# Peptides against a protein of PDB entry 1EBD: the designs that were tried, part 20

Target 1, 138 residues: chain A of PDB entry 1EBD
Amino acid sequence: KASYEGKVAAEAIAGHPSAVDYVAIPAVVFSDPECASVGYFEQQAKDEGIDVIAAKFPFAANGRALALNDTDGFLKLVVRKEDGVIIGAQIIGPNASDMIAELGLAIEAGMTAEDIALTIHAHPTLGEIAMEAAEVAL

## One batch from the design tools (peptide; made by RFdiffusion4, then SolubleMPNN)

Design b1_p11_2_s2 (from b1_p11_2, 6 letters changed)
Fold by OpenDDE base, seed 5:
Structure b1_p11_2_s2 (fold): chain B 138 residues (1-138), chain A 11 residues (1-11)
Amino acid sequence: as target 1 above (138 residues)
Amino acid sequence: SERREELKKKL
């Protein structure tokens, strides 16, 4: 957040009109396992009266995670039930700090679980878990 | 899906 706001401020100082226009800010904890989040948690959405699907897929079922012997955790998508739009994501597991960027993009672009499910992810990769979780949300 | 068919037409 601060880095992005700093860029917007620098652009404004340089005489280029710029605005802070973002929907979601990623949060990362570089623990073992890593933790990453963007957008709504399931309970936050519910507390705001948003009907959501919480689609969870475990790293224990991911081929790359198995090959790495690093299968702790999961990816969770928080999907608005009305229209299938992804409004949040949480990742606990390997490479969560980098993997959250795809989901940040999805949220900022107003993508649906179907959009992620229909995107080819390389096999086997950790990133494939986003596709698997999206399929659970369908 | 309908979405996939729409995307294929745009590409």
Scores: peptide ipSAE 0.049, ipTM 0.736, DockQ to the pose 0.045
Fold by OpenDDE base, seed 4:
Formats: C-alpha cells, structure tokens, sequence
Structure b1_p11_2_s2 (fold): chain B 138 residues (1-138), chain A 11 residues (1-11)
C-alpha cells in the first residue's frame, strides 16, 4: 500500500495522471509461517450480509509443501455464493507473501473460483493450492 | 467445460 501510494505520488509529480483506485489491498506479515490476506475475511462478508462460501485447503495436502517439509497452514478463499466471484483470500503458510498476488489479481479482475480452478498451475508448486481451494468452492 | 469455451471466446 505505502509503496504503491508513493509510486502514484511520484507519477503525479512527474506529470503523469495517476490515482489510487484499488479494490483489493494486500496485507502481509512476514512471520513463520507467513500470513497474507486480500479482500474480505469470511466474517466481514457475513457481517455485511454477503452469502459466502469459505473454501479452505491445507498445505499438508500440497505436493510442493510436502517436498519442502513445510506443511503448516492453509489457503482460504472467500467466494460470493450468488455468482462465484472471489471477494477475499487468506493464506497462512510457505510463501504466502508472494502467493497472495495471484488472488489479488483475481479479485481486482472480478474472477470467479471457476476461473482459478480452470487455470493450469505448474506441478508441483505451492501455487497449486489456489486451484485446489477454488475446486473446493465449486 | 462450457465455461472454458466462454473464456476462450473472450481472448
């Protein structure tokens, strides 16, 4: 957020029109395991009256996480039931800080869980967990 | 899937 706001300010000073107009701002904690979030938490969506599916997939079931012997945590997708649109995601686990970017893109683009589920992820990767969680949401 | 074919048409 702060880095992006700095970029917008620099572009404005340089005479380029720029605005901060993001739907999904990521939050990251570089702990062990890492924590990352973008968009709605499940409870936030419920408190706003949005009917959601919370699709959770554990790193313990991810082939790359197993190979790395780093299987703590999970990915959670928050999916609006009405249309399958991804409105939030949380990751606790290996490389959560980088992996959240795919889901940030998905939210900004208005993608569905089906869009992620139908995207081929390289095998074996930590990133496959997004596809697996998306399949749970279908 | 029908969805995959719809996505391909958007490209």
Amino acid sequence: as target 1 above (138 residues)
Amino acid sequence: SERREELKKKL
Scores: peptide ipSAE 0.038, ipTM 0.720, DockQ to the pose 0.052
Fold by OpenDDE base, seed 1:
Structure b1_p11_2_s2 (fold): chain B 138 residues (1-138), chain A 11 residues (1-11)
Amino acid sequence: as target 1 above (138 residues)
Amino acid sequence: SERREELKKKL
């Protein structure tokens, strides 16, 4: 957030029109396992009266995580039931800090769980856990 | 999704 806002401010000061237009701000904790989040948590959505599906897939079921012997944690998608739009995501596990970017893109683009489920992810990768979680949300 | 079809029409 701060670095992006700083870029927009610098561009504006330099006389280049720029705008801050984002829906979601990623948050990352570089712990072991890593923690990453973007958009709504399930409880936040419920507290705002949004009916959601919380789709969870464990790294223990991910082929790449198994191969790396790093299977702690999960990916969770928070999906609005009305239209299937992804409104949040949380990752606890290997490479969560980088993997959250795909889900940030999905939220900013207004993508659905179906859009992620229909995106082919390379096998075996950590990233394919997003596809697996999206399939759970269908 | 309808959105997916709309996006594909733009390609």
Scores: peptide ipSAE 0.048, ipTM 0.734, DockQ to the pose 0.066
Fold by OpenDDE base, seed 3:
Structure b1_p11_2_s2 (fold): chain B 138 residues (1-138), chain A 11 residues (1-11)
Amino acid sequence: as target 1 above (138 residues)
Amino acid sequence: SERREELKKKL
């Protein structure tokens, strides 16, 4: 967010058109386990009257997490029921700080749970957990 | 799947 705002400000000072968009701002906490979030939390969506599916998949069921002996936590997708569009994601677990970028891209692009479920992830990787959570939402 | 088909047409 701050880096993006700095870029927009520099463009405005240079006399270029400036617009700020805040659709999918990631938030990261570099704890152990790491925590990352983008878009809606499940409860935030419900409080706004959005009917959602909360699709959760644990790192304990991920092949790479097992191989690393780092299986704490989960990935959660928040999916709008009407059209299957991903509107939020949360990750607690290994590499959450980097993995959230894929989900930020998915939200910004208006992707569905089907789009992620049909994307082949390398095996074995932590990133496969996004595909597994998307399959839960179908 | 509709979105996927649209994306594949652009490649």
Scores: peptide ipSAE 0.041, ipTM 0.716, DockQ to the pose 0.053

Design b1_p11_2_s3
Fold by OpenDDE base, seed 1:
Structure b1_p11_2_s3 (fold): chain B 138 residues (1-138), chain A 11 residues (1-11)
Amino acid sequence: as target 1 above (138 residues)
Amino acid sequence: AARRAALKAAL
């Protein structure tokens, strides 16, 4: 957040049309397990009157997480029900701080849960959990 | 592009 806001401010001072877009700004907590979020939480979307699907997949069902013996937590996608567009994501678990970047890209691009579900992830990886959560949203 | 514009208009 702060680094991005600083960049937007520098671009604005330089006379470039730049605005802070809060939709896809990640928030990360480097705890054990790590926590990461981008876009809407499920409750925030509901409070704004957005009908959402909250698709959740646990790291306990991820082959790489099992192989690492690090299976705490989950990935959650917040998907707008009307059109399947991803509007938020939360990760609690291994490598959440890096894995949130894929979902930030998906939100900024206006991708759907189908777009992620149809994206081939390498096997076995922690990143496959994004695909698995997207399949839950279909 | 169009999906991104629709998202930004709805959020």
Scores: peptide ipSAE 0.031, ipTM 0.666, DockQ to the pose 0.866
Fold by OpenDDE base, seed 4:
Formats: C-alpha cells, structure tokens, sequence
Structure b1_p11_2_s3 (fold): chain B 138 residues (1-138), chain A 11 residues (1-11)
C-alpha cells in the first residue's frame, strides 16, 4: 500500500496521469508464522450479504512445508458462490508474505478458483497450497 | 474459463 501510493504520488507530481486503482490491498505481519491477507475476510463478506465459500487447506498437507519442517497454519480462499470469483485470501504459515502476491493478482484480475486450480504449480512448492485450496472451492 | 482456454490454445 504505502509504496504503491508513493509511486502514484510521485507520478502525479511529475505530471503523469496516475490513480490509486486497486481492488485489494495486501496486509502482512512478519511474525512466526507469517500472516498475510488480501481482499475480504469470510465474515466481512457475510456481513455485506455476499454468499461465500471459505476453502481452507493446511500447510501440514503441503509437501514443501513438510520438507521445511514448517507446517503450522493454512491458506484460506474466500470465493463468491454465484460465479466462483476469488474475493479474498488469508495465509498463516511459511512464506505467507510472498505467497499473498499470487492471490492479490488473482483478485485484481477477477479470477475464479477454477483459474487457480487449473494453473500448474511446481512440485514440491509452498505455492501449491493455493492450487489445493482452489480445488477445495470447486 | 473461456478466455483462459483461448490463451492456453494460443501458447
């Protein structure tokens, strides 16, 4: 957020047409385990009357997390039921701070859970957990 | 789905 708003401000000062145009802002806490979020939480979507699927996959079932001996936490996708569009994601676990960027891209692009599920992720990687959570949402 | 299928067919 702050770095992006700083770029928009610098471009505006330079006389370039620029706007803070985003659907979702990532939030990261560099704790152990790391915490990251983008878009809606499940409860926020429900409070706004959005019918959602909350698809959750644990790092304890991820081959890379097992190899790292860092299996605490999970990925959660918040998916709109009517069309399968991803409207939010939360990650608690290894490399959550970097992994949230894929899900931020998916939300900004208006992608569905099917779009992530049909993306080949390298094996074994932490990133596979996004694909696995997307498959749970189908 | 449909736009992605078209993109994958062009690769």
Amino acid sequence: as target 1 above (138 residues)
Amino acid sequence: AARRAALKAAL
Scores: peptide ipSAE 0.023, ipTM 0.592, DockQ to the pose 0.047
Fold by OpenDDE base, seed 2:
Structure b1_p11_2_s3 (fold): chain B 138 residues (1-138), chain A 11 residues (1-11)
Amino acid sequence: as target 1 above (138 residues)
Amino acid sequence: AARRAALKAAL
């Protein structure tokens, strides 16, 4: 957030048209395991009257996490049930701070769980957890 | 562009 707002301010000062236009702001905690979130939490969406699918995939089921011997945690996708649009994500696990960027892109682009599920991820990677969670949401 | 604009209006 602050880095993005600072860039927008610098562009405006330089005489370029710039606007703060985001749907989601990533939040990261560099703990062990790492925590990352972007967009809606499941309860926030429900409190706003959005019917959602909360799809979870555990790191313990991922080949890369197993190979790293670091299998704690999960990825959760929050998907709007009406149209399959991804509206939020939470990650607790190794590299969650970097893995959240794909999901931030997906939310900002208005992508669906199907769009992520149909995206080929490299094998074996932690990134495949996003694809697997998207498949659970279908 | 249009899909993103619709999402920004709905979220």
Scores: peptide ipSAE 0.031, ipTM 0.666, DockQ to the pose 0.700
Fold by OpenDDE base, seed 5:
Structure b1_p11_2_s3 (fold): chain B 138 residues (1-138), chain A 11 residues (1-11)
Amino acid sequence: as target 1 above (138 residues)
Amino acid sequence: AARRAALKAAL
């Protein structure tokens, strides 16, 4: 947020038309396990009257997480039921701080759970958990 | 562009 708004402000000061246009702001806690979030939490969406699917996939079922012996936590997608659009994501687990960027991109692009489910992820990777959670949302 | 604007209006 602040770095992006700083860029927009610098462009505006330079006389260039610029606007802050984001859908979501990522938040990260560099704990062990790491925690990351972007967009809506399931309860926030419900409190706003958005009908959602909360698709959850555990790192304990991810081949790379098993190979790393780091299987704590999960990925959760918050998917709008009306159109399958991803409106939020939460990750607790290995590399959550970096893995949230794929889901931030998906939300900002207005992607669906199907778009992620149909994206080939390399095997075995932690990133496959996004695909697996997207398949749960279908 | 249009899809992102529509999503932002719905969030």
Scores: peptide ipSAE 0.030, ipTM 0.658, DockQ to the pose 0.644

Design b1_p11_2_s4 (from b1_p11_2, 5 letters changed)
Fold by OpenDDE base, seed 4:
Structure b1_p11_2_s4 (fold): chain B 138 residues (1-138), chain A 11 residues (1-11)
Amino acid sequence: as target 1 above (138 residues)
Amino acid sequence: SERRRRLKEAL
């Protein structure tokens, strides 16, 4: 957020039209394990009257996480039930700070859980957990 | 598949 707001400010000073107009601003905590979030939390969506699926997949079931001996946490997708659109994601686990970018892109592009589930992820990778969580949401 | 529909519209 702050870095991007800095770019918008620099562009405005340079005489270029620029605006902060994002649907999904990522939040990251560089703890151990890392925490990352983008879009809605499950409870926020429910409080707004959105019927959601909270699809959760644990890093303990991810082949790369097992190989790294770093299996704490999970990925959660918040998926709107009506149309399968991803409206939020939370990651607690290895490389959450980088992995949230795929889900940020998915939310900004209006992608569905089907779009992620049908995207080939390299095996074994931590990022493959996004596909696994998306399959849970189907 | 909705994905296939959107892809067909985008190409």
Scores: peptide ipSAE 0.036, ipTM 0.688, DockQ to the pose 0.063
Fold by OpenDDE base, seed 1:
Structure b1_p11_2_s4 (fold): chain B 138 residues (1-138), chain A 11 residues (1-11)
Amino acid sequence: as target 1 above (138 residues)
Amino acid sequence: SERRRRLKEAL
């Protein structure tokens, strides 16, 4: 957030038209395991009256996580039931800090769980867990 | 699918 807002401000000061146009702000905690979030948590969506599917997939079922012997945690997608649009994601696990960027892109682009489920992820990768969680949301 | 519709409209 702050670095992006700083870039927009610097561009505006330099006389270049720029706007802050984002729907979701990623939050990362570089713990072990890493924690990352973007968009709504399940409870936040419910508190706002949004009917959601919370699709969760564990790293213990991810082939790359197994190969790395780093299987703690999960990915959670928060999907609006009305249209299948992804409105939030949380990751606790290996490489969560980088993996959240795919889900940030999906939210900013107004993508659905179907869009992620129909995107081929390389096997075996940690990122494949996003596809698996999206399939759970269908 | 809705995905294919959106993609076709964007191209």
Scores: peptide ipSAE 0.061, ipTM 0.729, DockQ to the pose 0.069
Fold by OpenDDE base, seed 2:
Structure b1_p11_2_s4 (fold): chain B 138 residues (1-138), chain A 11 residues (1-11)
Amino acid sequence: as target 1 above (138 residues)
Amino acid sequence: SERRRRLKEAL
């Protein structure tokens, strides 16, 4: 957030057309395990009257997480039920701080759970957890 | 699917 707003401010000071236009701001806690979030939490969406699917996939079911002996946590996708658009994601687990970037991109681009589910992820990777959670949301 | 529609329009 602050880094992006600083860039927009610098462009405006330089006399270029610039706007702060963002749908999703990532939040990261570099704990062990790491925590990351982008967009809506399930309850926030419900409080706004959005009908959502909350799809959850555990790190313990991922081949890379098993190989790393780091299987704590999960990924949760918050998907708008009307059209399958991803509106939020939460990750607790290894590399959550980097894994959230794919989901931030998906939200900003207006992608659906189908878009992620039908994207080939390398095997074995932690990134497959996003694909697996998207498959749960279908 | 919507994904397949978007791919057909982009290619």
Scores: peptide ipSAE 0.056, ipTM 0.729, DockQ to the pose 0.057
Fold by OpenDDE base, seed 5:
Structure b1_p11_2_s4 (fold): chain B 138 residues (1-138), chain A 11 residues (1-11)
Amino acid sequence: as target 1 above (138 residues)
Amino acid sequence: SERRRRLKEAL
């Protein structure tokens, strides 16, 4: 957030068109395992009356996580049932702090779980867990 | 699919 707002301000000062138009702010905790979140939590969406699918996939089922012997945690997608749009994501596990960026992009772009499920992820990678969670949401 | 439409329009 702050770094992005600083960039927008610098562009405005330089006389370039600039806007702060973000839907979601990522949050990261550099614990072991790492924790990351963007957009809605499942309960927040429910409390607002949004009918959601909470699609969860464990790192224990991810080939790269197994190879790294770091299989604690999961990825969760919060998907709006009406249109399949991803409105939130949470990651607890290896590389969560970096992996949340893909899901932040997906939310900001108005992508669906289908959009992620139909994106080829390299094998084996931690990033495949986003695809696997998206497939659970279909 | 709508996805493929969006991709074709963006390219």
Scores: peptide ipSAE 0.051, ipTM 0.728, DockQ to the pose 0.066

Design b1_p11_3_s1 (from b1_p11_3, 3 letters changed)
Fold by OpenDDE base, seed 5:
Structure b1_p11_3_s1 (fold): chain B 138 residues (1-138), chain A 11 residues (1-11)
Amino acid sequence: as target 1 above (138 residues)
Amino acid sequence: SRLEKLRERAA
């Protein structure tokens, strides 16, 4: 957040119109396994009265994770049931700190689970788990 | 269909 705001400020000073207008801020813990989150947690959404689908897919079912012998954890998408829009995501597992960026983009852009499901992800990759979780949400 | 959705997004 601070880095992004700094960039916006620098751009403004340089004469490029820009404003801070983001919806979600990623949070990352570089533990083993890594933890990353962006947007709503499932319970947060429920507490606010948002009807959500929590779509979870385990790394144990991901080909790349299996190949790396690093299969702990999962990816969870929090999807608003009304329109299928992704409003949150959590990743516990390998490469979580980097993979959260895709989902941050999806949330900021107002994308749906279908959008992610219809996006081809390379096989086998850890990032492919996002597509798998999105398919669960459909 | 899936193909139709892809075409719509790419249009």
Scores: peptide ipSAE 0.040, ipTM 0.712, DockQ to the pose 0.046
Fold by OpenDDE base, seed 3:
Structure b1_p11_3_s1 (fold): chain B 138 residues (1-138), chain A 11 residues (1-11)
Amino acid sequence: as target 1 above (138 residues)
Amino acid sequence: SRLEKLRERAA
């Protein structure tokens, strides 16, 4: 976000039209375990009157996480019930800081839980957890 | 539907 705003500011100073867009900006905390979020939290959606499914899948059930002996945490998808569109995602666990990018892309592209569920993920990978959580949302 | 989405991806 800060780096993006810096680019916008530089363009404005140079006299080029630009704007800051805060839709689906990722937030990352490089703790142990890592934490990452993009889009709506479940409660934020509910507070705005959006009917959502919170689909959660634990790293303890992910093959790569087990192989790495790093199984703390989970991935949560926030899915709008009306049309299955993903409007938010949170990850607490291994490699959350990098894995959030896939979900950010999904939100920006207006993808559904079904779109992710139907996407083949390499095996075994941490990224499979996104597919598993998407299947929970179906 | 799932089948329609798969067909769309393949096109």
Scores: peptide ipSAE 0.037, ipTM 0.695, DockQ to the pose 0.045
Fold by OpenDDE base, seed 4:
Structure b1_p11_3_s1 (fold): chain B 138 residues (1-138), chain A 11 residues (1-11)
Amino acid sequence: as target 1 above (138 residues)
Amino acid sequence: SRLEKLRERAA
């Protein structure tokens, strides 16, 4: 967020059109396993009266994670039940810090779980877990 | 629907 805001400021100073217009800001903790989050947590959504589906898929069921012998954690999608729009995501596990970007993009673009489910992810990859979780949310 | 999404992506 700080880096992004700095970039926006620099662009504005340089005379380029620029604005802070973000919906979701990622948060990452580079622990072992890594933790990453973007958008709503399930409980946050519920507290605001949003009816959500929390779709969770474990790394223990991910082929690449198994191959890497690094299967701790999970990916959780927080999906608005009314329209299937992804409003949040959390990843605890290998490469979470990088993988969160796909979900950040999805949230910013107003994508649905179906959009991710219908996106082919290479097999086997860690990123495939996003597709698997999206399918759970359908 | 799934079909609508696929058509939209293909367009």
Scores: peptide ipSAE 0.040, ipTM 0.715, DockQ to the pose 0.053
Fold by OpenDDE base, seed 2:
Structure b1_p11_3_s1 (fold): chain B 138 residues (1-138), chain A 11 residues (1-11)
Amino acid sequence: as target 1 above (138 residues)
Amino acid sequence: SRLEKLRERAA
């Protein structure tokens, strides 16, 4: 967020039109395991009256996580039931800080769980967890 | 369908 705001400020100083207008600002805690979040938490969505599917997939079921012997945690997708649009994601596990970027992009672009599920992810990678969670949401 | 979704992406 701060880095982005810095870029906006620099562009404004240079005379270019720019605005801070983001739906999905990621938050990361570099703990062990790492924690990352973007968009709505499940309860936040429910509190606002949004009917959601919370799809969860564990790192323990991922081939890359098993190969790394680092299987703690899970990825959760928060998906709006009405249209399947991804509105939030939370990750606890290895490389969560990098994995959250794909989901931030998906939310900003208004993508659905189906869009992620239909995207081929390399095997074996931790990134496949996002695809698997998206399939759960279908 | 999957095919319809892919066509929408390409449009």
Scores: peptide ipSAE 0.036, ipTM 0.693, DockQ to the pose 0.052

Design b1_p11_3_s2 (from b1_p11_3 with R5K A7R)
Fold by OpenDDE base, seed 3:
Structure b1_p11_3_s2 (fold): chain B 138 residues (1-138), chain A 11 residues (1-11)
Amino acid sequence: as target 1 above (138 residues)
Amino acid sequence: SVLEKLRERAA
């Protein structure tokens, strides 16, 4: 967000038209383990009356995480129950700051849990956890 | 706002 705003400011200073328009801004904390979020949290959705499935899968069950000896945390998908559309995602664990991008794209594209579940992820990778969580949501 | 856009996505 700050980087994007900096670019807009630079363009304005240079005399070029620019605008800041945010949609589903990712939030990242570079802690150990890393934390990342995009879109709705489960409780936010519930507070707005959206019926959701919160599908969670632990890094302790991910092959790459095991190989790296870095298995703390989980990935959570927030899925709208009526149609399976992904409206939020949270990751606590290894490489969460990078992995959140796949889910941000999925949300912006209006993808469903089924879309992610049926997408082949390379093996073994941390990214497989998104596929596993999506399968939980089905 | 960001919140409004997210609500539109969820709706």
Scores: peptide ipSAE 0.045, ipTM 0.685, DockQ to the pose 0.238
Fold by OpenDDE base, seed 4:
Structure b1_p11_3_s2 (fold): chain B 138 residues (1-138), chain A 11 residues (1-11)
Amino acid sequence: as target 1 above (138 residues)
Amino acid sequence: SVLEKLRERAA
């Protein structure tokens, strides 16, 4: 967030068209395991009266995570139930800090769980877990 | 705000 806003400011100073225009900002904690979040948490959505599906998939079931012997945690998608639109995501596990970007993109673009589920992810990869979680939400 | 935009997406 700070880097993005700094870039906007720099571009404005340089006379380039630029504006802060985002829906979601990722939050990352570089712990072990890493924690990353973007958009709504499940409870936040529920507190606002949004009917959601919380689709969770564990790294223990991810082939790459198993190969890396790093299987702690999970990916959770927060999906609006009525239309399948992804409104939040949380990742606890290996490479969460990088993997959250795919889901940030999905949220910013208004994608559905189906969009992610029908996107082929390389096997075996950590990122494949996003596809698996999306399939849970279908 | 980010929160407002998220609510708009969720609405």
Scores: peptide ipSAE 0.073, ipTM 0.714, DockQ to the pose 0.289
Fold by OpenDDE base, seed 5:
Structure b1_p11_3_s2 (fold): chain B 138 residues (1-138), chain A 11 residues (1-11)
Amino acid sequence: as target 1 above (138 residues)
Amino acid sequence: SVLEKLRERAA
Protein backbone atom coordinates (compact mmCIF):
# COMPACT_ATOMS: atom_id res chain seq x y z
CA LYS B 1 0.00 0.00 0.00
CA ALA B 2 2.69 2.48 0.94
CA SER B 3 4.69 1.63 -2.17
CA TYR B 4 1.67 2.10 -4.38
CA GLU B 5 0.80 5.41 -2.77
CA GLY B 6 4.36 6.53 -3.36
CA LYS B 7 4.05 5.70 -7.03
CA VAL B 8 0.82 7.66 -7.29
CA ALA B 9 2.47 10.65 -5.67
CA ALA B 10 5.45 10.45 -7.99
CA GLU B 11 3.20 10.30 -11.02
CA ALA B 12 1.23 13.30 -9.81
CA ILE B 13 4.41 15.31 -9.34
CA ALA B 14 5.48 14.36 -12.85
CA GLY B 15 2.23 15.73 -14.22
CA HIS B 16 0.47 12.44 -14.82
CA PRO B 17 -3.07 12.09 -13.55
CA SER B 18 -3.39 9.37 -10.98
CA ALA B 19 -5.63 8.43 -8.10
CA VAL B 20 -5.58 6.08 -5.16
CA ASP B 21 -8.75 4.03 -5.36
CA TYR B 22 -8.29 0.46 -4.21
CA VAL B 23 -10.54 -1.95 -2.39
CA ALA B 24 -8.25 -4.84 -1.55
CA ILE B 25 -5.10 -4.44 0.52
CA PRO B 26 -3.08 -7.63 0.82
CA ALA B 27 -1.56 -8.80 4.08
CA VAL B 28 1.30 -11.27 4.06
CA VAL B 29 3.24 -13.15 6.71
CA PHE B 30 6.39 -14.84 5.44
CA SER B 31 6.16 -17.72 7.85
CA ASP B 32 6.41 -21.43 7.13
CA PRO B 33 3.89 -22.04 5.78
CA GLU B 34 3.34 -18.57 4.35
CA CYS B 35 0.08 -16.80 5.10
CA ALA B 36 -1.62 -14.28 2.86
CA SER B 37 -4.99 -12.57 2.89
CA VAL B 38 -6.86 -10.00 0.86
CA GLY B 39 -10.37 -8.65 1.24
CA TYR B 40 -12.93 -10.16 3.55
CA PHE B 41 -12.49 -13.05 5.85
CA GLU B 42 -15.54 -15.28 5.95
CA GLN B 43 -16.49 -14.24 9.45
CA GLN B 44 -16.02 -10.54 8.66
CA ALA B 45 -18.45 -10.85 5.80
CA LYS B 46 -20.96 -12.69 7.95
CA ASP B 47 -20.63 -10.09 10.70
CA GLU B 48 -21.57 -7.44 8.15
CA GLY B 49 -24.58 -9.44 7.04
CA ILE B 50 -23.13 -10.54 3.72
CA ASP B 51 -24.25 -13.98 2.65
CA VAL B 52 -21.12 -15.72 1.42
CA ILE B 53 -19.77 -19.00 0.20
CA ALA B 54 -16.42 -19.97 1.65
CA ALA B 55 -14.80 -22.18 -0.95
CA LYS B 56 -11.78 -24.04 0.36
CA PHE B 57 -9.31 -26.20 -1.53
CA PRO B 58 -6.35 -27.95 0.10
CA PHE B 59 -2.80 -27.94 -1.20
CA ALA B 60 -2.78 -31.66 -0.46
CA ALA B 61 -4.94 -32.03 -3.57
CA ASN B 62 -2.75 -29.81 -5.76
CA GLY B 63 -0.42 -31.56 -8.18
CA ARG B 64 2.42 -29.08 -7.92
CA ALA B 65 2.25 -29.03 -4.13
CA LEU B 66 2.48 -32.82 -4.14
CA ALA B 67 5.47 -32.71 -6.46
CA LEU B 68 7.15 -30.21 -4.15
CA ASN B 69 6.31 -32.30 -1.09
CA ASP B 70 4.81 -29.15 0.40
CA THR B 71 1.12 -29.81 0.85
CA ASP B 72 0.25 -28.05 4.10
CA GLY B 73 -2.57 -25.57 4.05
CA PHE B 74 -5.27 -24.39 1.72
CA LEU B 75 -6.70 -21.60 -0.35
CA LYS B 76 -10.05 -20.12 0.63
CA LEU B 77 -12.22 -17.88 -1.51
CA VAL B 78 -14.93 -15.77 0.07
CA VAL B 79 -17.64 -15.36 -2.53
CA ARG B 80 -20.75 -13.22 -2.24
CA LYS B 81 -23.75 -15.45 -2.92
CA GLU B 82 -25.83 -12.66 -4.42
CA ASP B 83 -23.71 -12.27 -7.53
CA GLY B 84 -20.79 -14.68 -7.23
CA VAL B 85 -18.28 -11.85 -6.80
CA ILE B 86 -15.09 -12.69 -4.96
CA ILE B 87 -14.78 -10.39 -1.97
CA GLY B 88 -11.96 -12.08 -0.09
CA ALA B 89 -9.26 -14.71 -0.21
CA GLN B 90 -6.90 -16.39 2.21
CA ILE B 91 -3.96 -18.63 1.45
CA ILE B 92 -1.94 -20.70 3.87
CA GLY B 93 0.70 -22.68 2.07
CA PRO B 94 3.54 -22.62 -0.42
CA ASN B 95 4.07 -19.34 -2.28
CA ALA B 96 1.02 -17.76 -0.62
CA SER B 97 2.79 -14.38 -0.61
CA ASP B 98 2.94 -14.32 -4.41
CA MET B 99 -0.23 -16.22 -5.18
CA ILE B 100 -2.38 -13.69 -3.34
CA ALA B 101 -1.71 -11.16 -6.11
CA GLU B 102 -3.98 -12.93 -8.60
CA LEU B 103 -6.80 -12.86 -6.12
CA GLY B 104 -6.17 -9.25 -5.19
CA LEU B 105 -6.52 -8.41 -8.87
CA ALA B 106 -9.70 -10.44 -9.10
CA ILE B 107 -11.24 -8.64 -6.13
CA GLU B 108 -10.25 -5.19 -7.39
CA ALA B 109 -11.75 -6.01 -10.78
CA GLY B 110 -14.99 -7.29 -9.29
CA MET B 111 -14.50 -10.72 -10.80
CA THR B 112 -16.68 -13.69 -9.98
CA ALA B 113 -15.70 -17.18 -8.99
CA GLU B 114 -16.73 -18.19 -12.48
CA ASP B 115 -14.22 -15.77 -13.97
CA ILE B 116 -11.42 -17.49 -12.09
CA ALA B 117 -12.78 -20.98 -12.73
CA LEU B 118 -12.90 -20.32 -16.46
CA THR B 119 -9.40 -18.83 -16.55
CA ILE B 120 -6.95 -21.45 -17.72
CA HIS B 121 -4.25 -22.15 -15.16
CA ALA B 122 -1.23 -24.16 -16.17
CA HIS B 123 -1.03 -27.73 -14.94
CA PRO B 124 0.58 -28.56 -12.66
CA THR B 125 1.10 -25.28 -10.80
CA LEU B 126 0.43 -23.97 -7.33
CA GLY B 127 -1.65 -21.21 -8.89
CA GLU B 128 -4.01 -23.83 -10.22
CA ILE B 129 -5.42 -24.07 -6.71
CA ALA B 130 -7.19 -20.74 -7.25
CA MET B 131 -9.09 -22.25 -10.14
CA GLU B 132 -9.93 -25.32 -8.10
CA ALA B 133 -11.26 -23.25 -5.22
CA ALA B 134 -13.28 -21.14 -7.64
CA GLU B 135 -14.87 -24.28 -9.04
CA VAL B 136 -15.87 -25.29 -5.52
CA ALA B 137 -17.69 -21.97 -5.19
CA LEU B 138 -19.83 -22.57 -8.29
CA SER A 1 -17.42 -6.32 -18.66
CA VAL A 2 -14.66 -6.46 -16.10
CA LEU A 3 -12.59 -4.07 -18.18
CA GLU A 4 -15.46 -1.62 -18.40
CA LYS A 5 -15.78 -1.63 -14.63
CA LEU A 6 -12.10 -0.86 -14.22
CA ARG A 7 -12.18 1.89 -16.81
CA GLU A 8 -15.16 3.47 -15.12
CA ARG A 9 -13.29 3.57 -11.83
CA ALA A 10 -10.28 5.14 -13.52
CA ALA A 11 -12.34 7.85 -15.25
Scores: peptide ipSAE 0.041, ipTM 0.644, DockQ to the pose 0.115
Fold by OpenDDE base, seed 2:
Structure b1_p11_3_s2 (fold): chain B 138 residues (1-138), chain A 11 residues (1-11)
Amino acid sequence: as target 1 above (138 residues)
Amino acid sequence: SVLEKLRERAA
């Protein structure tokens, strides 16, 4: 967020029109395992009266995670039931800090769980976990 | 909220 706002400021100084208009801001904690989040948490959505699907997929079920012998954690997608739009994501596990980027993009673009589920992800990668979680939400 | 912004973009 700070870096993004700094970029906007730099553009303004240079005389270019710019605005801070983000939908979701990622949050990362570089612990072991890493933690990352973007958009709504399940409970936040429920508190606002949004009917959601919380799709969860564990790292222990991912081929790359197994190969790395690092299978702690999970990825959770928060999907609005009405139209399947992804409104939030939380990740606890190896490389969560990088994995959250795909989901941040998906949320900003207004993508659905189906969009992610139908996107081919390289095998074997931790990134496949996002695809698997999206499939769970279908 | 995130949801409100999503709705605005979808309109």
Scores: peptide ipSAE 0.078, ipTM 0.708, DockQ to the pose 0.483

